Peptides against a protein of PDB entry 5LHZ. Designs and how they scored, part 14

Target 1, 78 residues: chain A of PDB entry 5LHZ
Amino acid sequence: QLLKSVFVKNVGWATQLTSGAVWVQFNDGSQLVVQAGVSSISYTSPNGQTTRYGENEKLPDYIKQKLQCLSSILLMFS

## One batch from the design tools (peptide)

Design b1_p19_1_s1 (made by RFdiffusion4, then SolubleMPNN; from b1_p19_1, 9 letters changed)
Fold by OpenDDE base, seed 3:
Structure b1_p19_1_s1 (fold): chain B 78 residues (1-78), chain A 19 residues (1-19)
Amino acid sequence: as target 1 above (78 residues)
Amino acid sequence: SEDSELLKKIRELLEKLNS
């Protein structure tokens, strides 16, 4: 279930779920899902392929950029 | 690593949001 959805200019939509997850739908069609208590993040590419990234993995630069954006979004929710 | 620190930061912010 959705708790709160926020439009983020030049980024997309960010949604806080009742599960404790945050779901970001980027304008390029990609998505990120992060969940409290879960050590991995979920990235879905515009073509629909989903990849999970854990701690201690080397991240692609485009993932890092989106995660930096996500951190800013989380600060907005606070 | 820098990547792990980024993920850790995300998790900490998320936990703060849900507190």
Scores: peptide ipSAE 0.672, ipTM 0.914, DockQ to the pose 0.762
Fold by OpenDDE base, seed 1:
Structure b1_p19_1_s1 (fold): chain B 78 residues (1-78), chain A 19 residues (1-19)
Amino acid sequence: as target 1 above (78 residues)
Amino acid sequence: SEDSELLKKIRELLEKLNS
């Protein structure tokens, strides 16, 4: 279930789930899902392809940019 | 690494949010 949804200007929508996950739907059609207690993040590209990234792998620049944005969103939710 | 630190930061913020 959804706990809280917030519109983020120039980014998209960020939703906090009752599961403890945060789901971001970006304006470009991509999505990020991060979950407490899980060592990997889930990224879905605009074409619907989902990829999981772990803490010990090199991230594409566009992923890092979205994660930096996510950091700001998480601070906003706090 | 820089990337691992970024993910670590995300997880820490998420944990704080859920606490």
Scores: peptide ipSAE 0.671, ipTM 0.914, DockQ to the pose 0.823
Fold by OpenDDE base, seed 5:
Structure b1_p19_1_s1 (fold): chain B 78 residues (1-78), chain A 19 residues (1-19)
Amino acid sequence: as target 1 above (78 residues)
Amino acid sequence: SEDSELLKKIRELLEKLNS
């Protein structure tokens, strides 16, 4: 279930789920999902390929940029 | 590492959000 969705200018839509997850749908067609209690994040590229990243692996720069954006969104939700 | 700290920050913020 969706708890709330917010429009973020020049970013896309961010949705908080009742499951404890946050789902960001970026304007470029990519998506990020982070879930409470899960040590990895899920990134879906515009072409639909999904990759999970753990806390001990090297992140692509474009992922880091979107995670920084996600950090700001999470601060906004709280 | 910088990357691990970023993910750590995300997790901490998410935990706060769900508290």
Scores: peptide ipSAE 0.671, ipTM 0.914, DockQ to the pose 0.739
Fold by OpenDDE base, seed 2:
Structure b1_p19_1_s1 (fold): chain B 78 residues (1-78), chain A 19 residues (1-19)
Amino acid sequence: as target 1 above (78 residues)
Amino acid sequence: SEDSELLKKIRELLEKLNS
């Protein structure tokens, strides 16, 4: 279930889920999900391919960029 | 690593949000 959805200018939509996850739907069609209690993040590309990334692996630059954006969103929600 | 620190930051902010 959805708790709250907010429009983020030049980014897309950010949604807080009842599960404790935060789901960002970017304008480019990609998606990022971070979940409380889970050590990996989920990225879905515009073509629908989903990849999970753990804490000890090297991240693609485009993932880092979106995670930086997510950091700002999480700070905004708090 | 830098990537690990970024994920750590995300986790900390997420925990704060859900606290």
Scores: peptide ipSAE 0.671, ipTM 0.915, DockQ to the pose 0.722

Design b1_p19_1_s3 (made by RFdiffusion4, then SolubleMPNN; from b1_p19_1, 8 letters changed)
Fold by OpenDDE base, seed 5:
Structure b1_p19_1_s3 (fold): chain B 78 residues (1-78), chain A 19 residues (1-19)
Amino acid sequence: as target 1 above (78 residues)
Amino acid sequence: SEDKELLQKIRELLKKLNS
């Protein structure tokens, strides 16, 4: 269930869910889902492939870039 | 690591958002 959605210029749409998750739909067609209390993040590529990344994994650069965007979005929501 | 630090930052921000 959706709480609110925010348009982020040059990034995409960010949605806060009642579950405590934040869902970002990037302009390139990729998606990120992060959830409070969950140690892994979910990334879906534009082709629909979903990968989860944990705390001790080495992150691809493109994931880190999107996570940096996400951190700014989270600051925006709070 | 830097990656771990980034994920920690995300988690902290999520906690704040859901507080």
Scores: peptide ipSAE 0.720, ipTM 0.928, DockQ to the pose 0.756
Fold by OpenDDE base, seed 3:
Structure b1_p19_1_s3 (fold): chain B 78 residues (1-78), chain A 19 residues (1-19)
Amino acid sequence: as target 1 above (78 residues)
Amino acid sequence: SEDKELLQKIRELLKKLNS
């Protein structure tokens, strides 16, 4: 279930789920889902491929950039 | 690592959001 959704200028949409997860839909068509208590993040590329990244994996630069953006979004929610 | 620290930061912010 969706708790709330906010439009983030020049980024996309960020949605807080009742599960505690946050779902970001970026303008480029990619998506991130992160959740406290879960050791992996979910990234969906614009072509629809979903990849999960664990905490001990080396992250692609484009993923790190989106995670930095997500960090800023989470600060906005607080 | 830098990546691990970034993920940890995200987790902490999520915890605060859900508190």
Scores: peptide ipSAE 0.721, ipTM 0.928, DockQ to the pose 0.901
Fold by OpenDDE base, seed 2:
Structure b1_p19_1_s3 (fold): chain B 78 residues (1-78), chain A 19 residues (1-19)
Amino acid sequence: as target 1 above (78 residues)
Amino acid sequence: SEDKELLQKIRELLKKLNS
């Protein structure tokens, strides 16, 4: 369930879930879900393919870029 | 690694958000 959704200019929508997760829907159609206490992140590409990345994996550059953006969003929510 | 540090940063921010 949704707790709060915020429009982020030139990025997309960021939603805080009741589960404690944060869900970002980017303008390019991709999605990112992160949650405290979970060692992996979930990325969904624009074509709907979902991939999970663990903390010991080398991250693709496009994932790192979106995570940097997410960092700024989380600071905004706090 | 830098990637691990980035993920850790995200986790810490999430903890603050949920506290």
Scores: peptide ipSAE 0.719, ipTM 0.928, DockQ to the pose 0.852
Fold by OpenDDE base, seed 4:
Structure b1_p19_1_s3 (fold): chain B 78 residues (1-78), chain A 19 residues (1-19)
Amino acid sequence: as target 1 above (78 residues)
Amino acid sequence: SEDKELLQKIRELLKKLNS
């Protein structure tokens, strides 16, 4: 269930869910889902492949960049 | 690690958002 969605210029859409998750739909067609209480993040590539990344994994640079963007969005929501 | 710190940052921000 959606709580609120915001348009982020040059990024895409960011949605806060009632579950405590935040869902970002990037302009390139990729997606990130992060959720409170869950130790991993979910990345979906434009082709629809989903990968979960945990805290002990090495992140691809493009994932790190999107996570940095996400952190800015989270600060914006707060 | 740097990556772990980034994920931790996200986690903390989520906690603040949901508090």
Scores: peptide ipSAE 0.720, ipTM 0.928, DockQ to the pose 0.767

Design b1_p19_2 (made by RFdiffusion4)
Fold by OpenDDE base, seed 1:
Structure b1_p19_2 (fold): chain B 78 residues (1-78), chain A 19 residues (1-19)
Amino acid sequence: as target 1 above (78 residues)
Amino acid sequence: WNSTINEELQNKISTFLSS
């Protein structure tokens, strides 16, 4: 279930879920889900392909950039 | 949702960024 959705300028929409997850829908069509209590993150590319990454995996820079953005977004939810 | 969740998510993100 959705708790709150926030429009983030030049980024997209970020939504807090009751599950403890944050779901970001980026303007480029990609999506990112990070959930408390889950060691992996989910990234969906614009073409709809979803990939899960573990904490010990080296992420592509384009995903790291989105995570950096997410870090800032989380401050908006605080 | 609470401050603990925010903290955990931030820590998780930091971990991924450091990999």
Scores: peptide ipSAE 0.745, ipTM 0.940, DockQ to the pose 0.766
Fold by OpenDDE base, seed 2:
Structure b1_p19_2 (fold): chain B 78 residues (1-78), chain A 19 residues (1-19)
Amino acid sequence: as target 1 above (78 residues)
Amino acid sequence: WNSTINEELQNKISTFLSS
């Protein structure tokens, strides 16, 4: 269930879920989900392929860039 | 949703960025 969605200029849309997850839909068509209580993150590429990453594995730089963006976005949900 | 969740998410992101 969706709680709140905010438009982020030059990024896309970020949504808070009742599950404690933040869901970002980027302008490039990719998506990122980070959820409290879950040790993995979910990334969906523009082509629709979804991959889950554990916190002990090294992420591709392009995903790290999106995570950095997400860190800033989370401040908007205060 | 609360401040604890926000903090946990931030910490999680930080962990992934440091991997």
Scores: peptide ipSAE 0.734, ipTM 0.937, DockQ to the pose 0.752
Fold by OpenDDE base, seed 5:
Structure b1_p19_2 (fold): chain B 78 residues (1-78), chain A 19 residues (1-19)
Amino acid sequence: as target 1 above (78 residues)
Amino acid sequence: WNSTINEELQNKISTFLSS
């Protein structure tokens, strides 16, 4: 269930879910889901491929950049 | 959704960024 969606200029849309997850739909077509209580994150590439990463895995820089963006986005929900 | 959720998500992001 969707709780709140915000438009982020030059980034895309970020949505709070009642599950405690934040779902970001980036302008490049990729998606990122980070959920409270879940130790992994989900990244979906523009071509639709979804990959889950554990917290001890080394992330690609392009995903880290999106996580950095998400960190800023979360402040919009506070 | 509450401040605890926000804090947990931020902490998780930080963990991934430091990996």
Scores: peptide ipSAE 0.741, ipTM 0.939, DockQ to the pose 0.743
Fold by OpenDDE base, seed 3:
Structure b1_p19_2 (fold): chain B 78 residues (1-78), chain A 19 residues (1-19)
Amino acid sequence: as target 1 above (78 residues)
Amino acid sequence: WNSTINEELQNKISTFLSS
């Protein structure tokens, strides 16, 4: 269930879910989901392939860049 | 949604960025 969606210029849309997850839909067609209480994150590439990463895994740089963006976006929800 | 959730999410992101 959706709580709030915000448009982020030159990035895409970010949505708060009632589950405690934040869902980002990037302009390039990729998606990122980070959820409270869950130790993994979910990344969906533009072609629709979804991969889950654990906290101890080394992330690709392109995903780290999107996480950095998400960190800034979360401040908008507070 | 509350401040505790926001804090947890930020901490999680920081952990992944430090991987």
Scores: peptide ipSAE 0.740, ipTM 0.939, DockQ to the pose 0.724

Design b1_p19_2_s1 (made by RFdiffusion4, then SolubleMPNN; from b1_p19_2, 11 letters changed)
Fold by OpenDDE base, seed 4:
Structure b1_p19_2_s1 (fold): chain B 78 residues (1-78), chain A 19 residues (1-19)
Amino acid sequence: as target 1 above (78 residues)
Amino acid sequence: WDQEVNQKLLEKIQKFLSA
């Protein structure tokens, strides 16, 4: 379930869940889920394809960019 | 937002970005 959803200008929506996850819905239609205590992250492309990445895996640059964006959001709402 | 969760997520993200 949802704790709080916030609108971030030029990014999209970011929601913190009671599970300890943050769910970002980007303006480009992609989605990112990062959850504490889980060893992987989940990325969903605009076409609906979901990919999970492990923490030791080399990430595509566009995923790194979105993670950096999420980091900035977390700092913004810390 | 929950500060403890935020901190854990920040740490997790840094691990991914450094891989």
Scores: peptide ipSAE 0.760, ipTM 0.945, DockQ to the pose 0.880
Fold by OpenDDE base, seed 2:
Structure b1_p19_2_s1 (fold): chain B 78 residues (1-78), chain A 19 residues (1-19)
Amino acid sequence: as target 1 above (78 residues)
Amino acid sequence: WDQEVNQKLLEKIQKFLSA
């Protein structure tokens, strides 16, 4: 279930879910889901392919950039 | 947004970025 969605200029939409996750829908069509209590993150590319990454896994730079963006969003709405 | 959840997510993200 959706808790609250916010529009972030030049980024996209960020939604906090009742599950404790934040779901970001980026303007480029990609998506990122980060959930408290889960040891992995979920990234969906613009073509719809979803990949899960573990916390000890070396991430692609484009995913690191989006995680950093999400970090900024969380600080903005904290 | 829920502040406790936000803090947990921030810490989680930092772990991922430090790998």
Scores: peptide ipSAE 0.761, ipTM 0.945, DockQ to the pose 0.865
Fold by OpenDDE base, seed 5:
Structure b1_p19_2_s1 (fold): chain B 78 residues (1-78), chain A 19 residues (1-19)
Amino acid sequence: as target 1 above (78 residues)
Amino acid sequence: WDQEVNQKLLEKIQKFLSA
């Protein structure tokens, strides 16, 4: 279930879920899900391909950028 | 947004970015 969705200019939509996850829908069509208590993150590319990354994996730069963006969003609500 | 969740997510993200 959705708790709250917010529109972020030049980014897209960010939604916090009751599950403890945040779901970001980026303007480029990609998506990112980060959930507390889960050892991986989920990224969906614009073409619909979903990849899960573990915390010990070296991430592609574009994933790092989106995670950094999410961090900024989270800090805005802190 | 839930602050406790936010904090946990922030910490988690930092782990990923540090790999």
Scores: peptide ipSAE 0.760, ipTM 0.945, DockQ to the pose 0.867
Fold by OpenDDE base, seed 3:
Structure b1_p19_2_s1 (fold): chain B 78 residues (1-78), chain A 19 residues (1-19)
Amino acid sequence: as target 1 above (78 residues)
Amino acid sequence: WDQEVNQKLLEKIQKFLSA
């Protein structure tokens, strides 16, 4: 269930869910879901492939970049 | 947005970025 969706210029849409997650739909067609209390994050590539990453796992740089982007969004709406 | 959730997510993301 959605709480609030916000449009972020040059990024896409970011939605806070009732689950305590944030769902980002990037302009490149990829998606990122980060949820508090869950030890993994979910990334969906533009082709629809979903990968989950653990918090102790070395992340691809492009994932780190999107996470950093999400951090900026969270700070923007804090 | 819920500020408590935002803070929790920020902290979580930092853990991932530090791995």
Scores: peptide ipSAE 0.761, ipTM 0.945, DockQ to the pose 0.902

Design b1_p19_2_s2 (made by RFdiffusion4, then SolubleMPNN; from b1_p19_2, 10 letters changed)
Fold by OpenDDE base, seed 3:
Order: sequence, then C-alpha cells, then structure tokens
Structure b1_p19_2_s2 (fold): chain B 78 residues (1-78), chain A 19 residues (1-19)
Amino acid sequence: as target 1 above (78 residues)
Amino acid sequence: WNEEINQKLLEKIDKFLAA
C-alpha cells in the first residue's frame, strides 16, 4: 500500500509504502526498494531482473549511485 | 513523509554504502 508518491525531477518517482519501505522508480526504468527492518535491498534492472543485496555485500557502483540518490531524496523530504 | 522511517532508511543505506 502506498502512503505518498513524490515526483523527483531528473530522478523519477519515490514512494513511501506502509511497509516502511521506499520504492524508487528511476527514469532509466530501474527500481530500488529499501525497507527498514530488512537486511537486504532490492534492485530491479530495466529489463525486469531483480536482485537482492545483503548489507555486508559489496555493491556494484551503479547500485551505490542509486542508493546515494535515494539518500539525497530522503534528506530532501525529511 | 514519515521522519522516523526516513531516518531508519538513511541509516540502512549508510550501512550498505560502507560495505
């Protein structure tokens, strides 16, 4: 269930979910889900492939960049 | 936006970025 969706210029849409997650739909067609209380994050590539990453796992740089972007979004709307 | 959730997510993201 959606709580609030926010359009972020040059990024895409960021939605806060009732689950405690934030769901970002990037303009490049990729998606990122980060949820409090869960030890993993979910990334979906533009082709629809979904990968989960653990918190102790070294992330690909492009994932780090999207997480950094999400961090900026969260700070923007904090 | 829920501030408490935002803070938790920020902390979580930091953990991932530090790995």
Scores: peptide ipSAE 0.748, ipTM 0.941, DockQ to the pose 0.901
Fold by OpenDDE base, seed 4:
Structure b1_p19_2_s2 (fold): chain B 78 residues (1-78), chain A 19 residues (1-19)
Amino acid sequence: as target 1 above (78 residues)
Amino acid sequence: WNEEINQKLLEKIDKFLAA
């Protein structure tokens, strides 16, 4: 269930869910879901492939960049 | 947005970025 969706210029849309997750839909067509209380994050590429990453595994740089972007969004809308 | 949830997410992201 969606709580609130926010348009972020030059990024895309960020939505906070009732589950405690944030769902980002990037302009490049990719998606990122980060949820409190869950040990993994979910990334969906523009072609629709979804990959889950664990907290202790090495992330691709492009994933780190998107996470950093999300961090900035959270700080902006906190 | 919910501040408590946002704080939890920020902490989680930091852990991922540190790995």
Scores: peptide ipSAE 0.749, ipTM 0.941, DockQ to the pose 0.895
Fold by OpenDDE base, seed 1:
Structure b1_p19_2_s2 (fold): chain B 78 residues (1-78), chain A 19 residues (1-19)
Amino acid sequence: as target 1 above (78 residues)
Amino acid sequence: WNEEINQKLLEKIDKFLAA
């Protein structure tokens, strides 16, 4: 369930979920879900393909960039 | 937003970025 959605300029929409996750819908059509207490993150590419990544694996640079963006969002709305 | 959850997410993201 959605708790609160915020529009982030030049990024897209970020939504806090009741699960303890944050769901980001980027302007490029990709999506990122990061949830506290879960050892993986979920990334959905613009074509709809979803991939889960573990915290110990090497991430593609574009994923790292989106995670860094999410960090900024979290700080913005903390 | 929930500050405690945000902090946990920030810490989690840092772990991913450090890998």
Scores: peptide ipSAE 0.748, ipTM 0.941, DockQ to the pose 0.880
Fold by OpenDDE base, seed 5:
Order: sequence, then C-alpha cells, then structure tokens
Structure b1_p19_2_s2 (fold): chain B 78 residues (1-78), chain A 19 residues (1-19)
Amino acid sequence: as target 1 above (78 residues)
Amino acid sequence: WNEEINQKLLEKIDKFLAA
C-alpha cells in the first residue's frame, strides 16, 4: 500500500510504502525498492529484469549511484 | 514521510554502499 509519493525533478518518483519500503521509479525506467528489516534490495532494470542484492555484495556502480540518489531523497524528505 | 523508517533505510543504504 502506498503512503505518499513525491516527484523528484530529474530523478523520478519516490513512494513510501506501508511495508516500510521506499519504491523509486527512475526516469530511465528502472526501479529500486529498499525496505527496512530486509537484508536485500531490489533493482529492476529498464527492460524489466529484477535483481536482488545482499548488503555484502559488491554492487555495480549504476546501482550505487541510484542508492546514493535515494539517500539524498530520504534526507530531503526526512 | 516517516522519520523512523527513513533513518532505518539510510542506515541500510550505507551498509550496501560500504560493501
């Protein structure tokens, strides 16, 4: 269930869910879901392929960049 | 947005970025 969605210029949409997750829909068509209490994150590429990453995995740079972006969003809307 | 959840997510993200 959606709680609140915010539009972020040059990024896309970020939505906080009742589950304790934040769901980001990036302008490039990719998606990122980060949920509190879960040891993995979910990334969906523009082609629709979804991959889950554990916190001990070496992330691709493009994933790191999007996580950094999400971090900025979370700080902005704190 | 929920402050407590945001803080937990920030901490989680930091762990991922540190790997």
Scores: peptide ipSAE 0.748, ipTM 0.941, DockQ to the pose 0.880; fails the geometry check

Design b1_p19_2_s3 (made by RFdiffusion4, then SolubleMPNN; from b1_p19_2, 13 letters changed)
Fold by OpenDDE base, seed 1:
Structure b1_p19_2_s3 (fold): chain B 78 residues (1-78), chain A 19 residues (1-19)
Amino acid sequence: as target 1 above (78 residues)
Amino acid sequence: WDEEVAKKLLEKIQKFLDA
């Protein structure tokens, strides 16, 4: 369930979920879900393909960039 | 945002970035 959605200029939408997750819908059509207590993150590419990444694996740079963006969002709106 | 959740997420994200 959705708790709160925030529009972030030049990024997209960030939504807090009751699960403890944050769901980001980026302007490029990609999506990112990060949830507390879960050892993986979920990334959905603009074409709709979803991939889960573990915290111990090397991430593509574009994923790292989106995670860094999410960190900024969390700091901005927390 | 829930501050405690945000804190946990920030810590998690940092782990991913450091991998």
Scores: peptide ipSAE 0.680, ipTM 0.920, DockQ to the pose 0.854
Fold by OpenDDE base, seed 5:
Structure b1_p19_2_s3 (fold): chain B 78 residues (1-78), chain A 19 residues (1-19)
Amino acid sequence: as target 1 above (78 residues)
Amino acid sequence: WDEEVAKKLLEKIQKFLDA
């Protein structure tokens, strides 16, 4: 269930879910889901391929960039 | 945003970025 959605210019949409997750829909068509209490994150590429990453895994730079972007969003709108 | 949730998510994200 959706709680709140925010539009971020040149980034996309970020939505807070009742589950304690944030769902980001980036302008490039990719998606990112980060949820409290879950040790992995979910990234969906523009082509629809979804990959889950654990917190001890070395992330690709492009995913790190998007996580950093999400951090900025959370700080800005919290 | 829910501040408690945001805080937890920020902490989680930092763990991923530090890996």
Scores: peptide ipSAE 0.681, ipTM 0.920, DockQ to the pose 0.866
Fold by OpenDDE base, seed 2:
Structure b1_p19_2_s3 (fold): chain B 78 residues (1-78), chain A 19 residues (1-19)
Amino acid sequence: as target 1 above (78 residues)
Amino acid sequence: WDEEVAKKLLEKIQKFLDA
């Protein structure tokens, strides 16, 4: 279930889920899901391909950039 | 946003960024 969705200019939409996850829908069509208590993150590319990454994996730079963006969103709206 | 959830997520994200 969705709790709250926030529009972020030049980024996209960030949605808090009842599960404790945050779901970001970026303007480029990609998506990112980060959930408390889960040791992996989910990234969906604009073409719809979804990949899960563990916390000990070296992430692609484009995913790191989006995670940093999410951090900024969380700090801004919390 | 839920502040406690946000804090936990921020800590988690930092772990990923430091890997």
Scores: peptide ipSAE 0.680, ipTM 0.920, DockQ to the pose 0.854
Fold by OpenDDE base, seed 3:
Structure b1_p19_2_s3 (fold): chain B 78 residues (1-78), chain A 19 residues (1-19)
Amino acid sequence: as target 1 above (78 residues)
Amino acid sequence: WDEEVAKKLLEKIQKFLDA
């Protein structure tokens, strides 16, 4: 369930969920879900393929970039 | 945004970035 959605120019939409997760829909068509209390993150590529990453595995650089972007969003709107 | 949730998420994200 959605709590609040914020449009971020040149990024996309960031939505806070009642679950404690944030869901980002990037302009490139990819998506990222990060939830407190869950040891993995979910990334969906523009073609619709979803991959979960554990907190101890090395992430692809493009995922790290999107996480950095999300961090900036959280700092900006919190 | 919920400040406490944001804080938790930021900490979580940092763990991923540091891995």
Scores: peptide ipSAE 0.681, ipTM 0.920, DockQ to the pose 0.873

Design b1_p19_2_s4 (made by RFdiffusion4, then SolubleMPNN; from b1_p19_2, 11 letters changed)
Fold by OpenDDE base, seed 3:
Structure b1_p19_2_s4 (fold): chain B 78 residues (1-78), chain A 19 residues (1-19)
Amino acid sequence: as target 1 above (78 residues)
Amino acid sequence: WDQEVNEKLLEKIQKFLAA
């Protein structure tokens, strides 16, 4: 369930869910879901493939970049 | 947005970025 969606210029849409997650729909067609209390994150590539990453797993740089972007969003709307 | 949730998410993200 959606709590609030915000449009972020040059990024896409970021939505906070009632589940305690944030869902980002990036302009490149990818998606990222990060949820508090869950030990993994979910990334969906533009082609629709979804991958879950564990917290101790070394992430691809492009994932790190998107997480960094999300951090900025969270700070912006905190 | 819920600030408490945001803080939790920020902390979580930092863990991932540090791995």
Scores: peptide ipSAE 0.757, ipTM 0.944, DockQ to the pose 0.897
Fold by OpenDDE base, seed 1:
Structure b1_p19_2_s4 (fold): chain B 78 residues (1-78), chain A 19 residues (1-19)
Amino acid sequence: as target 1 above (78 residues)
Amino acid sequence: WDQEVNEKLLEKIQKFLAA
């Protein structure tokens, strides 16, 4: 369930879920879900393909960039 | 947003970025 959705300029929409996750819907059509207590993150590409990444695996740069963006968003609402 | 959750997520993200 959604708790609160916020529009982030030049990024898209970010929503905190009751599950303890944050769901980001980027302007490029991709999506990112990061949830506390889960050892993986979920990325959905614009074409709808979803991939889960583990904490210890090397991430593509574009994923790292989106994670860094999410960090900035979290700091905005901290 | 829940600040405690935010902090946990921030920590989690840093781990991913450090890999």
Scores: peptide ipSAE 0.757, ipTM 0.944, DockQ to the pose 0.907
Fold by OpenDDE base, seed 4:
Structure b1_p19_2_s4 (fold): chain B 78 residues (1-78), chain A 19 residues (1-19)
Amino acid sequence: as target 1 above (78 residues)
Amino acid sequence: WDQEVNEKLLEKIQKFLAA
């Protein structure tokens, strides 16, 4: 279930779910899901390919950039 | 948004970024 969706200028849409996850839909067509209590994150590329990354896994820089963006969004709502 | 959830997510993200 969706809790609340917000439009973030120059980023896209960010939605907090009742599950404790945040779902970001970026302007480039990619998606990121981060959920509390889950040891992995989910990234979906613009072509629809989904990859899960573990906490101790070395992330591609473009994923780190999107995570940093999400961090900024979360701080904006804190 | 839920503040407690936000805090947990921020903590989680920092762990990923530090790896």
Scores: peptide ipSAE 0.757, ipTM 0.944, DockQ to the pose 0.888
Fold by OpenDDE base, seed 5:
Structure b1_p19_2_s4 (fold): chain B 78 residues (1-78), chain A 19 residues (1-19)
Amino acid sequence: as target 1 above (78 residues)
Amino acid sequence: WDQEVNEKLLEKIQKFLAA
């Protein structure tokens, strides 16, 4: 269930869910889901392929960039 | 947005970025 969606210029849409997750829909067509209490994150590429990453995994740079972007978004609401 | 959730997510993200 959605709580609130925000539009971020040059990024896309970010939505906080009642589950304790944030769902980002990037302008490039990719998606990122980060949820509290879950040891992994979910990334969906523009082609629709979904990959889950664990906390101790070395992330691709493009994933790190999007996580950093999400971090910035979260800080805006702090 | 829920502040408690935000803080938890921020902490989680930092762990991922530090790996």
Scores: peptide ipSAE 0.757, ipTM 0.944, DockQ to the pose 0.868

